# Designs tried in a protein design run: peptides against a protein of PDB entry 4GMN. Part 71

Target 1, 375 residues: chain A of PDB entry 4GMN
Amino acid sequence: RYANITLLALVTLASIGTDFQETLVKGNQGSRESPISAADEEWNGFDDADGDAMDVDQKSSSGEDQEEDYEEIDVKEDDEDDDDDSITSEMQADMERVVGADGTDDGDLEDLPTLRELIQTAVPQLIRLSNLPIDSDESLTIQSHALSALNNISWTISCLEFANGENANIHNAWYPTAKKIWRKTILPILEADSADLKLATQVTSLAWAVARVLHGETPTDGNPHRKFISLYHSSKQQAGGNSNSIEEPEDPFQGLGVKCIGVVGSLAHDPAPIEVNREVGVFLVTLLRQSNNVPPAEIVEALNQLFDIYGDEELACDKEVFWKDGFLKHLEEFLPKMRTLTKGIDKRTQPELRTRADEALLNLGRFVQYKKKHA

## One batch from the design tools (peptide; aimed at target 1 D251 Q254)

Design b2_p25_5_s4 (made by RFdiffusion4, then SolubleMPNN; from b2_p25_5, 16 letters changed)
Fold by OpenDDE base, seed 3:
Structure b2_p25_5_s4 (fold): chain B 375 residues (1-375), chain A 25 residues (1-25)
Amino acid sequence: as target 1 above (375 residues)
Amino acid sequence: DWLKEQRKRQLEEERERFRREVKAQ
């Protein structure tokens, strides 16, 4: 009984995290649909050229075509307006404010009451539930649902723009909670070294969402980047041995390998320790060198992470890692391989993967040119 | 400039990946 109530509450919290994301996406689309006032270019009337009235004779051929009375089966499309009324008016108002707000520097969420309660009340309970002793299938189910809810909330928040001080109030409110998720949920699960690939995938997804906000300020205790690199390699060794049991996710970008790359890439951003940055950078560049045995989605993610980590020449990692370890040469040598890889992706069967690979290829070319100019 | 535009697209793609992940759980 208590477990079923807890499970329902966790599913509801996971749904709330999704609804926030959907509302945020709708709000961001609406802000881009600023009506470009299509200036009504008054179509200047074409001049009345005097075209002669040819009197073409109306031959009235009275063909008696039989009106076959097709009974229009009025298929009432029951517009089941799946009014997914799951989005409360308060949640919608909070998300509309998040999309429109010039960031205040105070971590005060007075104007965002639903988001405040989510961060301050719900998330700390989910962290506690994710830390319960696993002694039964029921406790494992509770942990899984708590991780799913934390994942959904963390990803939704990680999708906010925090650059240039945007959403600073949300960032400042989330930041201590994100660190708590990392220290209390993610690290203990990673340290338990469980052979459970489902749990590893869930915790890695959550870790990516958290690390996308914390970046190089993610707690470095216990070298988490090495744990995720190890998990990446372990996942590849297991996949090579047991081709039958892990349904590769239908989405190439949902693979544990992609998630591991996303986590370690995010962890390597400034102000990460230069050695952490180096170990991650070497890992990512090594994937490109070994690309013949790496899924295309992981290559796309590894490239994107490399661009984000090393895109700023003013950062210490540019001089101390990128240039010092000769990454430019490896990226340049990878260009022809990336062209071949991208062209090998069927646009019909994998349109998203192809689009993202075409983009990553374009960016790789631009990035190499940029770095050569700033050498 | 190009990196900022890329980061914006990555965020949109990651939002879409996340929506798929959440719907699959």
Scores: peptide ipSAE 0.075, ipTM 0.785, DockQ to the pose 0.735
OpenDDE base, seeds 1, 2, 4, 5: peptide ipSAE 0.019, 0.011, 0.010, 0.072; ipTM 0.637, 0.491, 0.491, 0.778; seed 2 fails the geometry check

Design b2_p25_6 (made by RFdiffusion4)
Pose (drawn by RFdiffusion4):
Structure b2_p25_6 (pose): chain A 285 residues (1-30, 108-237, 251-375), chain P 25 residues (1-25)
Amino acid sequence: RYANITLLALVTLASIGTDFQETLVKGNQGDLEDLPTLRELIQTAVPQLIRLSNLPIDSDESLTIQSHALSALNNISWTISCLEFANGENANIHNAWYPTAKKIWRKTILPILEADSADLKLATQVTSLAWAVARVLHGETPTDGNPHRKFISLYHSSKQDPFQGLGVKCIGVVGSLAHDPAPIEVNREVGVFLVTLLRQSNNVPPAEIVEALNQLFDIYGDEELACDKEVFWKDGFLKHLEEFLPKMRTLTKGIDKRTQPELRTRADEALLNLGRFVQYKKKHA
Amino acid sequence: AAHEAAEEALEAAKEELQEEKEELA
């Protein structure tokens, strides 16, 4: 039963996590009662995956169960975070998911992050899931072990397809949990790290630059948020952004549209947004 | 842009799952 009974169930639940994404796309070309697959994934499939993710690990075989359990959590969390939840959008699905997303973070991402050592493969797996969960949580994400510090240290230390880089994952997840209404100090640290990335953009991979610019635009684009005054202005983030604008233009043109297109067009949008961003705030004390 | 990133992550995960199924087979 082993090869069939356990591993097969996880790989399939993870595939179900992947393919539900096609239901969302195809469904558009035409209390989760209307989405039983999603309902079952959250209420039934996910609680067992959190359990499996937790348990040792006493042996290598259970080292694989944990990995596969993390793969399924990852795929589901990712697909769900592909939904628009801003404003009142998709509120039914948001309420069904949000508490569970908090559990995944507390019961899965956090204990694993507690024991620093040792794996890169596993460190990559948890960050990918944490990024997926924090895309929905948006600073409502728990601030307990000061996880942003750990993901920040993970970025620099793991310094030794452009958008699959672990560094991109570290930027995204730390950037996502630093949105309002996060602790203003947690936001200060994450914002400082994201801006420092630009000041020292001399050696940062272009994809990590694009993610950092998107995360900043996503965080400090609302003057009503305490962190716009408490951090963006208090620490003069505006100067580094104005200084980075020329540096950003050359690196963008440094990207071969023909090899490869996506990063180039994506970086073009970031500089475009970067310019528009430098204007909007320039207009606000 | 965030949606593209999610799609890419899912495609990558899909490839890995297919390889895992081949190994299981």

Design b2_p25_6_s1 (made by RFdiffusion4, then SolubleMPNN; from b2_p25_6, 16 letters changed)
Fold by OpenDDE base, seed 2:
Structure b2_p25_6_s1 (fold): chain B 375 residues (1-375), chain A 25 residues (1-25)
Amino acid sequence: as target 1 above (375 residues)
Amino acid sequence: MYRELGLKELEAQRKELEEVRKELE
């Protein structure tokens, strides 16, 4: 009885975490009439102040337009308007305030009561539940659902813009809580070194969501980056040996390997210790060097993490790691391999993986060119 | 980019939660 009530409460909290994100997205879409095509998120980390318009002479090679007659498959949108009215008017009002508020610098969540209660009331209980001694299948189930709820809340918050002082009130309220999740939930589970790949995946997903906000300010206690690198390698060894394949998620970007890369990449951002940055950077560059044995989605994530970590030349990691350890050479040597890899992805069967690989290839070319100009 | 990963994680979690909810009812 109490277990089922606790489970229902955890499922409800996890659902509120997902619904809150939908409301964020809908609120942001209402203010931005222009669909910025997902294709044009060019890595803008280059302040190319020098307006040398390279006239890329687009020699339009007139490839013959084979008009493949796309039969308009009239996919009847079954409008299952399951109006799950689960979004409370309070959550919607909070979200309209998050989207519409010119950032009043007051780190107070007075205007965001739902988010305040999630952070201040719900998350501390979820942390407690995720730390219960595992002595039964019931306690394991409670831990799993508590981790799911923490994951959803953390991912939702991590999707907010915090650059340029945006959402500073939310950031300031979340930051100490995120550190608490890291120290009280993530680290203890990582230290338990469980062979449970499901638990490892849940914790790694949560760790990624938390690390996307904390970045290099993530607590370095116990060298968590090494634990995630070890988990990455262990997951590859297990997938190769035991045919008890936990069904690899249908989405190649939801794999434990990608999540591990995302975590360690986020942990390596400034102001991370240079040795943490170096160990992560060497790990990521080593994946590129070994790309023949690495899933394409992990290569895409590793590239994006490398761009984000080493995109700013003013950071200490640029001089002390990127240039000192000769990463540019490895990226340049990888460029033709990335072209081959990307071209090998079937657009019909894996359209998203192909799109993200095409983007990562483009960004790799730009990044290599940028770094050569600034050498 | 990263927002899309977050959305996908949340979509995956939503589906899992809907399944769990159906099992709890």
Scores: peptide ipSAE 0.278, ipTM 0.842, DockQ to the pose 0.901
OpenDDE base, seeds 1, 3, 4, 5: peptide ipSAE 0.275, 0.274, 0.276, 0.277; ipTM 0.842, 0.840, 0.841, 0.841; seeds 1, 4, 5 fail the geometry check

Design b2_p25_6_s3 (made by RFdiffusion4, then SolubleMPNN; from b2_p25_6, 16 letters changed)
Fold by OpenDDE base, seed 4:
Structure b2_p25_6_s3 (fold): chain B 375 residues (1-375), chain A 25 residues (1-25)
Amino acid sequence: as target 1 above (375 residues)
Amino acid sequence: MYRFLVEKELESSRKELEEKRKELA
């Protein structure tokens, strides 16, 4: 009985996370007359817009590890009003405010009560539930649902623009929570080194969502980038042996390999330690060198991550890794292979993979030309 | 760039949640 209620609550929280994303997409379509065309942000190069990097002096408040005694939230069984309105008017109002809000620098979510309750009340409980001892099929199910809810919330928040101080209030509220998810949920599961590919995929998806906000500020404790690189290699070894049991996701971009690349790419962004950046950069460039045996979607993701990591020439990683380790040569040598790879993708059977490969090929050509001018 | 990945991840998750809701009902 309690297990079913907990499962239903977790399914509901996971649904709320998806419904927020839909509302954000709808809200953004209403305010800008121009369809945000799926941001075919052609990598236009970094335009030298003198964006004053506002030094967000995030005073690292050394929060002492207060053992917060998690009071049992007495989930009042409020009545079964069957109004299956998946998106509450309050959630919609919050998302409309998120879309329209000039970010106040204060991590105050006073104007975003539903988002506040998700971050401050729901996420801590989901972290707790994801850390339950796995002693039964019920506890495994609870963990999976808690991870699903955390995934959906984290992915939804990662859709918000945080560049140039946009949504700073949400960023500031989410940032400590995202670090808590990383340290309390992601790291323990990665350290458990489970052979469960389903769990590994869920954790890797969650890790990608979290790392898309934290980037190089993601906690480097235990070298998680190496764990995801190891997971990438392990997943390839398992797929090569038992061709029957890994249901390759129907979508090439939903593969564990793509997710691993997305995580480690995100972890390698500035201000990541230069050695973390180097190890990830070498991994990504090595995938390009071995491209004959790498799925096209993973190549697309690896290219995109390389552009995002090494696009800015002012970053320490450009000089200390990109140029020093000779990445430009590898990218240039990969151009003809990428053309062949992209041309080999059937537009009829894999239209999206072909589109994303055509974009990545275009961006690779631009990126190589850009880097050659700045050599 | 990554918005399509998010949409797909959340759509995949939605389908799984709908299946789970049917199993719990």
Scores: peptide ipSAE 0.135, ipTM 0.773, DockQ to the pose 0.845
OpenDDE base, seeds 1, 2, 3, 5: peptide ipSAE 0.139, 0.140, 0.134, 0.139; ipTM 0.777, 0.776, 0.775, 0.775; seeds 1, 2, 5 fail the geometry check

Design b2_p25_6_s4 (made by RFdiffusion4, then SolubleMPNN; from b2_p25_6, 15 letters changed)
Fold by OpenDDE base, seed 5:
Structure b2_p25_6_s4 (fold): chain B 375 residues (1-375), chain A 25 residues (1-25)
Amino acid sequence: as target 1 above (375 residues)
Amino acid sequence: MYQELVQKELEASRKQLEEVKEQLA
């Protein structure tokens, strides 16, 4: 009885996290009058102020559009109106306020009561539940659900813009809590060195969500970047041995390897210690050098992390790591390999992976050119 | 870009949560 009530409460808290994210995405889409097609989110990490329009000679290869008559499979969505409207009107009103918040209010979360209770009341309990002694299958289940709830909340908050002082009230409320999740939930689980790949995946997903807000201000206690790099390597060794593959997630971007790359990339952002940045940068560049044995999704994530980390030339890591360790040469040498890799992805079977690889290839070309101009 | 990854993480989580709700019902 008590276990089922606790599980139901954890499932409810995890659902609230998903519902908030959906509302944020819808609200951000509503404020963006133009659907920025996912294709137009080119990495703008460098201001191309010098409008030397490279005449990309769009040699219009008139490919004969074979109109493959896509039979519109009329999937009758049976609208089973399961009106389990898990989104309370109060949660919706909080998310509408967050999406509409002109980032000027350094105020308390007075106007965001649901988010306030989530951060101040729910998250501390979830941290407690994630740290219960594992002595039974029930305690393991409670930990897993507490991690899922923390994951969903942390990912949702990581979708908010915090640049230029936007959402500063939410950032200020979340920041100490995020550090507490890191120190009290993530680090202890990573240090327990469990052979449980499911638990490792859950904690790594949570770590990525938390690190996407904290970046280089993520607590460096116990060199967590090295633990995630070790986890990356360990995960590759296990996948190669037992044909009882835990079903590789159907989505190549949901793999533990991608999550590890996302975490360590986020940890390496300014103001991370230069040695942390260097160790991560060397790891990421090493993946590109070994790309023949690396899943394409991990290459895409490693490239994006490299762009985000080294896109700003004013950062200490540009001079002290990127240029000193000769990363430009490795990126330039990788460019033809990336073209081959991207072309090898079947658009029919893996459309998203292909799109994201095409974007990462485009951005790699631009990034290499930018860095050559600023050399 | 990252928003789509977040959406997918949350969709995968939602699916797992619905499976758990069905098991608890």
Scores: peptide ipSAE 0.032, ipTM 0.689, DockQ to the pose 0.811
OpenDDE base, seeds 1, 2, 3, 4: peptide ipSAE 0.029, 0.029, 0.030, 0.031; ipTM 0.688, 0.688, 0.687, 0.688; seeds 1, 3 fail the geometry check

Design b2_p25_7 (made by RFdiffusion4)
Pose (drawn by RFdiffusion4):
Formats: structure tokens, sequence, C-alpha cells
Structure b2_p25_7 (pose): chain A 285 residues (1-30, 108-237, 251-375), chain P 25 residues (1-25)
């Protein structure tokens, strides 16, 4: 039963995690009662995956169970984070998911992040999941082991398709948990790291530049948030952004539209947003 | 698998852009 009974069940639950995304798209061209697949994924499939993700690991075979269990959690979490939850959008699904997303973080992402050593493949898997979960949690995400510091250290150390880079994952997840209403110091650290990436953009892969700019726009674009005054202005983030604008223009034009298009058009939007961003705040003390 | 992940990230990227556009407007 081994090859069939356990691994097959996980790979299939993960595929179900992937393909539910097509239900969302096709559903649009035309208490999760209306979404039983999603309801079952959250209430039934996910609790067992958190369990499997936790357990040793005493042996290599269970090393594969953990990996497959993380793959399913990743696919589900990712698909769910493909929904608009800003404002009151999709509130029914948000309430069904948010507590579970907190559990995945506390019971899965955090214990694994506690033992630093040793894998790159696994370090890549947890960050991908943590990025998916934090895209929903938005600074409501738990701040316990000061996880942003660990993901920050993971970025620099793992320095040794542009958007699948682990470094992009480290930027995204740390950037997502630093939104309001996060601890103002957690925000300061994450914001400093994201801005430092620009000041020292001399060697940062272009995709990581685009993600850093999107994360910053996403965080400091509201003057009512304590961190806009407490960090963005207090630490003068505005100067580095004004200084980076010329540097950003040349790197964007350094990208072959023909080889490959997506990064280029995505970077064009970032510089565009970067310019508009430098104006809006320039207008605010 | 990589292609599915690419699609998920594309969708997520589009949503974030819409939020940023709203904040800048």
Amino acid sequence: RYANITLLALVTLASIGTDFQETLVKGNQGDLEDLPTLRELIQTAVPQLIRLSNLPIDSDESLTIQSHALSALNNISWTISCLEFANGENANIHNAWYPTAKKIWRKTILPILEADSADLKLATQVTSLAWAVARVLHGETPTDGNPHRKFISLYHSSKQDPFQGLGVKCIGVVGSLAHDPAPIEVNREVGVFLVTLLRQSNNVPPAEIVEALNQLFDIYGDEELACDKEVFWKDGFLKHLEEFLPKMRTLTKGIDKRTQPELRTRADEALLNLGRFVQYKKKHA
Amino acid sequence: AAAAEEKQQETAFELENKEIEKKLS
C-alpha cells in the first residue's frame, strides 16, 4: 500500500490544490456551501497535511512524506491567496481560511524554521508556503520567532525563469508580513532590508528588484498608517527612492522584451508605479 | 508543476497591481 496508499493521496490532494484554481477562473466566465471542493480542502484535507508536515522524519521515506505534504499545503495556500480579499471582497472565504492559515504558520512553517539546518530544497519549500500564507495574513501574520529575520538571513545566504528564484520568495513573504498592522519595529527591519536592496541594487537580479518595489508600494502607500510616519519618513526612505529612479530606468531597458517579455513588461509597471509613488508622498509631510 | 506555480504568481501579481493602482489614485 505504501507507494499507492500514502504518496498517491498527497500528490492527488496537491493536484486538487492546483486545479481548483481553474474553477475560480472558469467560474467567473459564467458556509462554503457553494464551493464544496474548497470547503473539503480546508476543513478536512488541510488538518491532516499539517499533521503530516510536523511528524519526523526519522527516516528518508518520511522525509518524502513531509515534502509531499508541504507541496499540497503550498498549492492550496497559493491558490487561495489568488483571491481578492482587500476591502470586503470574498469575505466568506476569508473567514473560512484565515484561522487555518494561522495554524499552518504556527504549527508548520515556524517549527521547521526553528531548526536552521540544512536543506536548500526544503528551505525553498517552506518559504514558498510562508509567502502564500502571508499574502492573506498581511502583518496579522504571527510575529513570534521574529520570522522576518530568518527569511532575511535566508535571502543573503542563498546568495552563493526569473520569478521562481528563492530570493524572490524571501522578498515577498517578508514584504507581506510587514504591512500594517505589524509591530512597528518588525516593519522598520523589513522596510530597511527592502530599501537596502535598492541602494545596493548593483547586483540584485531584476526580478528581485521588481518584487521589492511592489512590496514597498504595497506597504507605505497610506499616510494614515503609523509606519508611513514612524519608518518611511523617520528614516527618509524617500531619498533612496528618488535616487533609485534613474538606476531603475536603465535596468528596465536592460531587459530584452523579446527574451523574455513578462519580466520586461512587469518591470515597466514598477518604474511607472515608482514614478507615481515618488510624487504622491513628495506631496505629503 | 512549474507552470502552475507561474500561473498562481501571475494572478497574485495582477491583484497586487490593482491594489497599488487604487492606493496611488

Design b2_p25_7_s1 (made by RFdiffusion4, then SolubleMPNN; from b2_p25_7, 16 letters changed)
Fold by OpenDDE base, seed 2:
Formats: sequence, C-alpha cells, structure tokens
Structure b2_p25_7_s1 (fold): chain B 375 residues (1-375), chain A 25 residues (1-25)
Amino acid sequence: as target 1 above (375 residues)
Amino acid sequence: SSSKEREQERRIQELRQKRIDKKLA
C-alpha cells in the first residue's frame, strides 16, 4: 500500500516536472515570436534569358496505366491527444510569470509557489527516497522512480536561461538543492560502482541535468569527472563484449555514452579546476581523433561540449588548455572527417542525428574560424 | 521522458548557436 502510493506520487512528480518543462518551452517560444516583419523585399529574380522552345513532338505511346485503385485506408490516426491538461492553473500561472517576468531581482520564489514547493518540499523527499537501502525489488523500484522524478525536475530547471542574471531567483533557490542532489544522490550511486547499466544511465542523466546548472561549481569531491569517463569506457567495453542487448535506446542521443560526455563537458566549464578541464578536454579531443570507432551522436555531443567549454577566450582554460594543448589543430584536422561522417548519416532513417550533425559541422567550421581570428 | 530530453537538447543547441553567432558578429 505505502509503496504504491509512493510510486504514484513519484510518477505524478515526474509528470509534473515534464509538463512544467513543456509550458516553460512553449512560453519561451511565444515570447520570442517577435513578429517576423514580412519585409517582402522582392528580391528581383535574375532575368534568366530566352532559351529556345524546341518543339520535340515525341509520340504518345498509349501505355495503359492500370490505375490500381489504392483504397485510401483512412487510418484514423486516433490522435490520442491525451492532452492531459493536468497543468494546474497554478502551474500555468507560475509559468506565465517565469516567461513574462522581466527579472524582478527579488531572489524569492514568492511569485512561483508551485516551483517553490517542488524545490523545497518534493526534491528533498526524492533525495531521501533515492538513498534508501536497496534490500528489495520494491526499494529498487522506488529508487528508480525517485531518480526519474529528480531527472525530470532537474532537466526542466536546467532549460531555464540563467545567463546575464536571468531567472536569478530560480537559480538561487535551485543551486543549493542541486548541490544536495549531487552529494546525496549522484555521488553515493557512482561510488557504489554498480554493474547496473540502467541505474548508471539514470544517475548519469540526472548528473547531466544537475551539472548543466552547476557547471564547474559542481562539487569536485572524489573526482566525479574521472568516474564518468571510466563509466563511458566501461559502457563501451560491455556493449562490445556481451551481446546482451541492453536495448541501445532507439534515440542515439539518449545513450549512456552521450550522457557521460554531457556530464563531463558540463563539469569542465569555468570555474572548474584547470586540471579537471584538461582531463575532460583531452578526453573529448581524443574521441574526435578516434571518431571512426565513436558513435556519431557522441561526436556531436563532444563537439558541442568543446564549443561550450572553450568558446570564451577570457577564461583561463582557453590559454592554459585549449591553446597550450593544441586543440585547434585537432579540430581543424577533424573538419574533413566530420564532413564525411555527417554525409554518411541517412536523412531518411536518422533525420534528427543528421540535423544535429549538420549543425555541429557548421558550428565546427565557425568555431575554428573564430579561434583562428583570436589566435 | 526521452522526447522531452530531446526538446531540451534542441533548445540547448539553439542557445549554443546564438552564442556562437554573437561571438562571430
């Protein structure tokens, strides 16, 4: 009984965390629909000239096109738009406030009661549930659901813009809680060194979401970047050896390898210790050098992390790692390989992977050009 | 869960692209 209620509550919290995200995304999109002024600048098409009307009279061979009457099977797409409009009017109002509030600098969540309750009331309980002794399948299920709920909440918050002092109130409320998730949930699970790849994937997803807010301010206790690098390598060794199809997630970006790269990349951001930055930077550049043996999605994520880490020339890691360790040369040498890799992705079978690879290729060209200009 | 993580990642990419474009301008 209590387990089922706890499970239902965890599923509900996971749902709330996801619905809150969709509304944050929709609200931030709606505010950025600046009316595209349809400046119909009539780009006067070039008058391509008079090319001759060759009258080729080719004869009507009357092939009897058997119109096979393809019965239009009206597959009623039951749009099970289960728009579970379970976004409470309070959540929607909180969301409209997050989107519509020009930053009232009041670091209080007074205007965001739902988000306040999620951070202050729900998350501490989820942390507790994720840290219960695993002594039964029931306790393992509770941990998994608690991690899922923490993941969804943490991801949702990590999608807020915190640059330039935006959402500072939310950032300030989340920051101590994010550190608590890291120290109480993530680190103990990583230190247990469980061979459970499902648990490792869940904790790594959560770690990525948390590290996307904390960046280089993520607690460095026990060198977590090395644990995630080790987990990356261990996951590759297990996938190569045991044909126990742990179903590679159908989405190439949901793989444990991508998640590990996302975590370590986030951990390497300023103000991370230069040695942490170097170890991560060398890891990421090594993936590019070994790209023939690395999944395309991991290459895309590794590139994106490199752009985020080394995109700022004012940071100590630019001089002490990027330039000192010769990363530009490796990125330049990787450009032709990335073009080949991207072209090798079928747009029909993997449209998302192709789109993200095309973007990463474009950004790689831009980034190399930027770094050459600022050399 | 996975679809929402993907939407999040797309938004991160858009923000990344805007940051790169702002630095190249």
Scores: peptide ipSAE 0.055, ipTM 0.737, DockQ to the pose 0.580
OpenDDE base, seeds 1, 3, 4, 5: peptide ipSAE 0.042, 0.048, 0.041, 0.035; ipTM 0.728, 0.733, 0.727, 0.692; seed 5 fails the geometry check

Design b2_p25_7_s2 (made by RFdiffusion4, then SolubleMPNN; from b2_p25_7, 16 letters changed)
Fold by OpenDDE base, seed 1:
Structure b2_p25_7_s2 (fold): chain B 375 residues (1-375), chain A 25 residues (1-25)
Amino acid sequence: as target 1 above (375 residues)
Amino acid sequence: SSEAQRQQLRRQYELRQKRIDKKLA
């Protein structure tokens, strides 16, 4: 009985985290559809006169009105009102505030009560539930649901803009909680060295969401980047041997390999230690060199991580890693391979993968040109 | 759900592209 109530509460928290994200996405789409107010340019229509009345003849062709009686097939839209009643009016109001809030610097989420309760009340309980001793299938199920809820909340928050001091109040409230998730949930699970690829995928997804906010300020204790690189390699070795391939997720971007790349790339951002940055940078560049044996989605993610990490010439990692380790040469040598890879993706069967590969190819060209100009 | 994660990845991708385009322009 108590287990089922706990599971229902965890599923509900995971749903709330998803619905909060969907409302964020909808709110950001609505703000883009704000019609550019056509400025009423008072076009003062000037007067000019002349009236030449050319007499074009009214030829009267009597086309027969064939009344094709289109039987209105009364398709009863069964309005399956999937009353996804999951979006509370309070969540929607919090979302409108998050989308509309000019970055007031006050770390007090007073105006965001739902988000405040998620961060301050729900997440600490989810951290506790994710770190229970695994002694039963029930405790494993509770951990999995707690990780799912933490994942959805963390991903939702990671989709907010925090660049240039935007959403500083949310960032300041989330930052200590994100560090707590890392230290109390992610690190203990990674240290347990479980052969459970499902658990590894869940914790890696959560780690990516957390690291997308913390970046190089993610705790480096115990070299977590090496654990995720090791997990990447281990996952590739297991997929090659047993015909019981864990069904590769239908979405190429949901693969464990992509998630590992996303985590380590995020961990390598400034102010990460130069040694951490170097190890990650070498890993990512090595994937490009081995691209014939790497899924296209992992190549796209690896490129995007390289652009984010090394796009700034003012950062220490630009001089100490990018230029010193000769990464430009590897990116230039990869350009023709990326063109071939991208052209090999069928637009009809894999439209998202193709779009993301086309854009990664475009950005690779731009990035190489940028770096050549700043050499 | 897998769908929420797809929407997340899409939004991440758009945010990343905007940042890259602004930095590489």
Scores: peptide ipSAE 0.021, ipTM 0.664, DockQ to the pose 0.731
OpenDDE base, seeds 2, 3, 4, 5: peptide ipSAE 0.022, 0.019, 0.020, 0.028; ipTM 0.629, 0.633, 0.665, 0.663; seeds 2, 4, 5 fail the geometry check

Design b2_p25_7_s3 (made by RFdiffusion4, then SolubleMPNN; from b2_p25_7, 15 letters changed)
Fold by OpenDDE base, seed 2:
Order: C-alpha cells, then sequence, then structure tokens
Structure b2_p25_7_s3 (fold): chain B 375 residues (1-375), chain A 25 residues (1-25)
C-alpha cells in the first residue's frame, strides 16, 4: 500500500517535472514569434493565358463492378483523449511568470509557488527515497522512480538561462538543492560501483542535468570526473564483450557514453580546477583522435562540450589547457574526419543524428576559425 | 533523455552557435 502510493507520487512528480519543462519551452518559443508583419506583397501571379480546348470524347464500357458492401466497421476509435491536462493553472501561471518576467527582480520564489514546492518539499523526499537501502525489488523500483523524478526536475531547471544573472532567483533556490542531489544521491550510487547499467544510466542522466547548472562548482569530492570517465570506458567494454544486448537505446543520444561525455564536459567548465579541466579536455580530444571507434553521437557531444569549455578566451583553461596542450591542432586535424563522418550518416535512417552532426561540423569550422583569430 | 531533453539540447546548441557567431563577428 505505502509503496504503491509512493510509486504513484513519484510518477506524478516525474510527470509534473516533464510538463513544467514543456511550458517553459513553449513560453520561450512564443516570445520569439516577432509578428512577421504581413507585408502584403501582392505577388501578382503570372497571367499565363493559353487556353487550348481539346475535346476528346471517348465513350467506353459499362463494367458492372460489384459494390461489395464493405461494412465500415465503425471502429470507434475511443479517442482516449487522455487530455492529461495535468498542467495545473498554478504551474501555467508560474511558467507565464518565468517566461514573461524580463524582470530583473532578484526576488524570492514567492512568485513561483509550484517551483518552490518542487524544490523545497518534493526534491528532499526524492533524495531520501533514492538513498534507501536496496533490500528488495520494491526498494529498487522506488529508487528508479525517485531518480526519474529527480532527473526530470533537474533537466527542467537546467534549461533555464542562468547566464548574465537571468533567473537568478531560481538558480539561487536550486543551487544548494543541486549540490544535495550530487552529494546524497549521485556520489553514493557512483561509489557503490554497481554493475547495473540501468542504474548507471539513470544516475548519469541525473548527474548531467545537475552538472549543467553547477558546472565547475560541482563538488569535487572523490574526483567524480574520473568516475564518469571510468564508467564511459567500462560501458564500452561491456557493450563489446557480452552479447547481452542491453538494447542500445534507439536514440543514439540516449547512450550511456553520450551521458558520460555530457557530465564530464559540464564538470570541466569554469571554475573547475585546471587539472580536472585538463583531464576532461584530454579525454574529449582523445575521443576525436580515436573517432573511427567512437559512435557519431558521442563525437557530436564531445565536440559540443569542447566548444562550451573552451569557447571563452578569458578563462584560465584557454591558456593553461587549450593552447598549452595544443588542442587547436587536434581540432583542425579532426575537421576533415568530421566531414567524412557526417556525410556517412544516412539522413533517411538517422535524420536527427545527421542534423546534430551537420551542426557540430559547422560549429567546428567556426570554432577553429575563432581560435585562429585569437591565437 | 526524454524528447524534452532533446529539445533542450537543441536549444543549447542554438545558443552555442550564436555565441560562436558573435565571437567571429
Amino acid sequence: as target 1 above (375 residues)
Amino acid sequence: MSEKEREQLERINELRQKRIDEKLS
């Protein structure tokens, strides 16, 4: 009984975290519809007049096609309009406030009551549930759902722009909670070194979402970047050895390898220790050098992380790692390989992977040009 | 990643592209 109520509550919290994300994304898209002024450019259509008339009369035959009265079995599609209109009017109002507030108001989460309750009330319980001793399949199920809910909430919050002091109230409310998730949920699971790839994938997804907000301020206790690099390598060894097809997720970007790259990349951002940045940077550049043996999605993510980490020339990691360790040369040498890799992706069978690879290739060219201009 | 995590990563990529273009200008 209590477990079923807990599971239902966890599923509901995971859904709420998901719907909150849609409303954030939709609200931020709606502000970009600048009214395209309907300039009524009367494109005067070409008057192509020529009307020739040919009359062909042909008469032919009376075939008695038997109208087989196919009884339209009116399969009432029960439109189970699961109008899971689960977006409470309060969540929608909170979203409209987050999207509509160009307000520099460093205000408390007073104006965001739903988000406040998620962060202050729900997340601490989810952390507790994710840390229960695993003594039963029920405890494992509770942990999985708690991790899923934490993942959805953490990803949702990680989509807010926090640069230039945007959403500072949300950032300030989330930041201590994100550190608690890291220290209480992520680190203990990583330290348990379980051979459970499902659990590893869940915790790595959560770690990525959390690290996308904390960046280099992520707690360095126990060298988490090395744990995720180790997990990356371990995941490759397991995929190569046991023909137990843990079905590679149909989405190439859902792979544990991509998630590990996303985590370690995020951990290497400023103000990460230069040694952490170097170890991650060398790892990412090594993936590019070994690109023939690396899935294309991991190459795309590794490039994206390299652009984000080394995009700013004012950062200490630019001088002390990027230039000092000669990363530009490796990126230049990789550019023709990336063109070949991207062209090798079939647009018909893997349209998303191709689009993301085309983008990463474009950005690689631009990034190399940028770095050459600032050399 | 849910479909939503994908859309978010797309937005991050757009912002990345914009930042790179601003630095090339």
Scores: peptide ipSAE 0.142, ipTM 0.798, DockQ to the pose 0.433
OpenDDE base, seeds 1, 3, 4, 5: peptide ipSAE 0.141, 0.146, 0.025, 0.139; ipTM 0.798, 0.796, 0.520, 0.795; seeds 3, 4 fail the geometry check

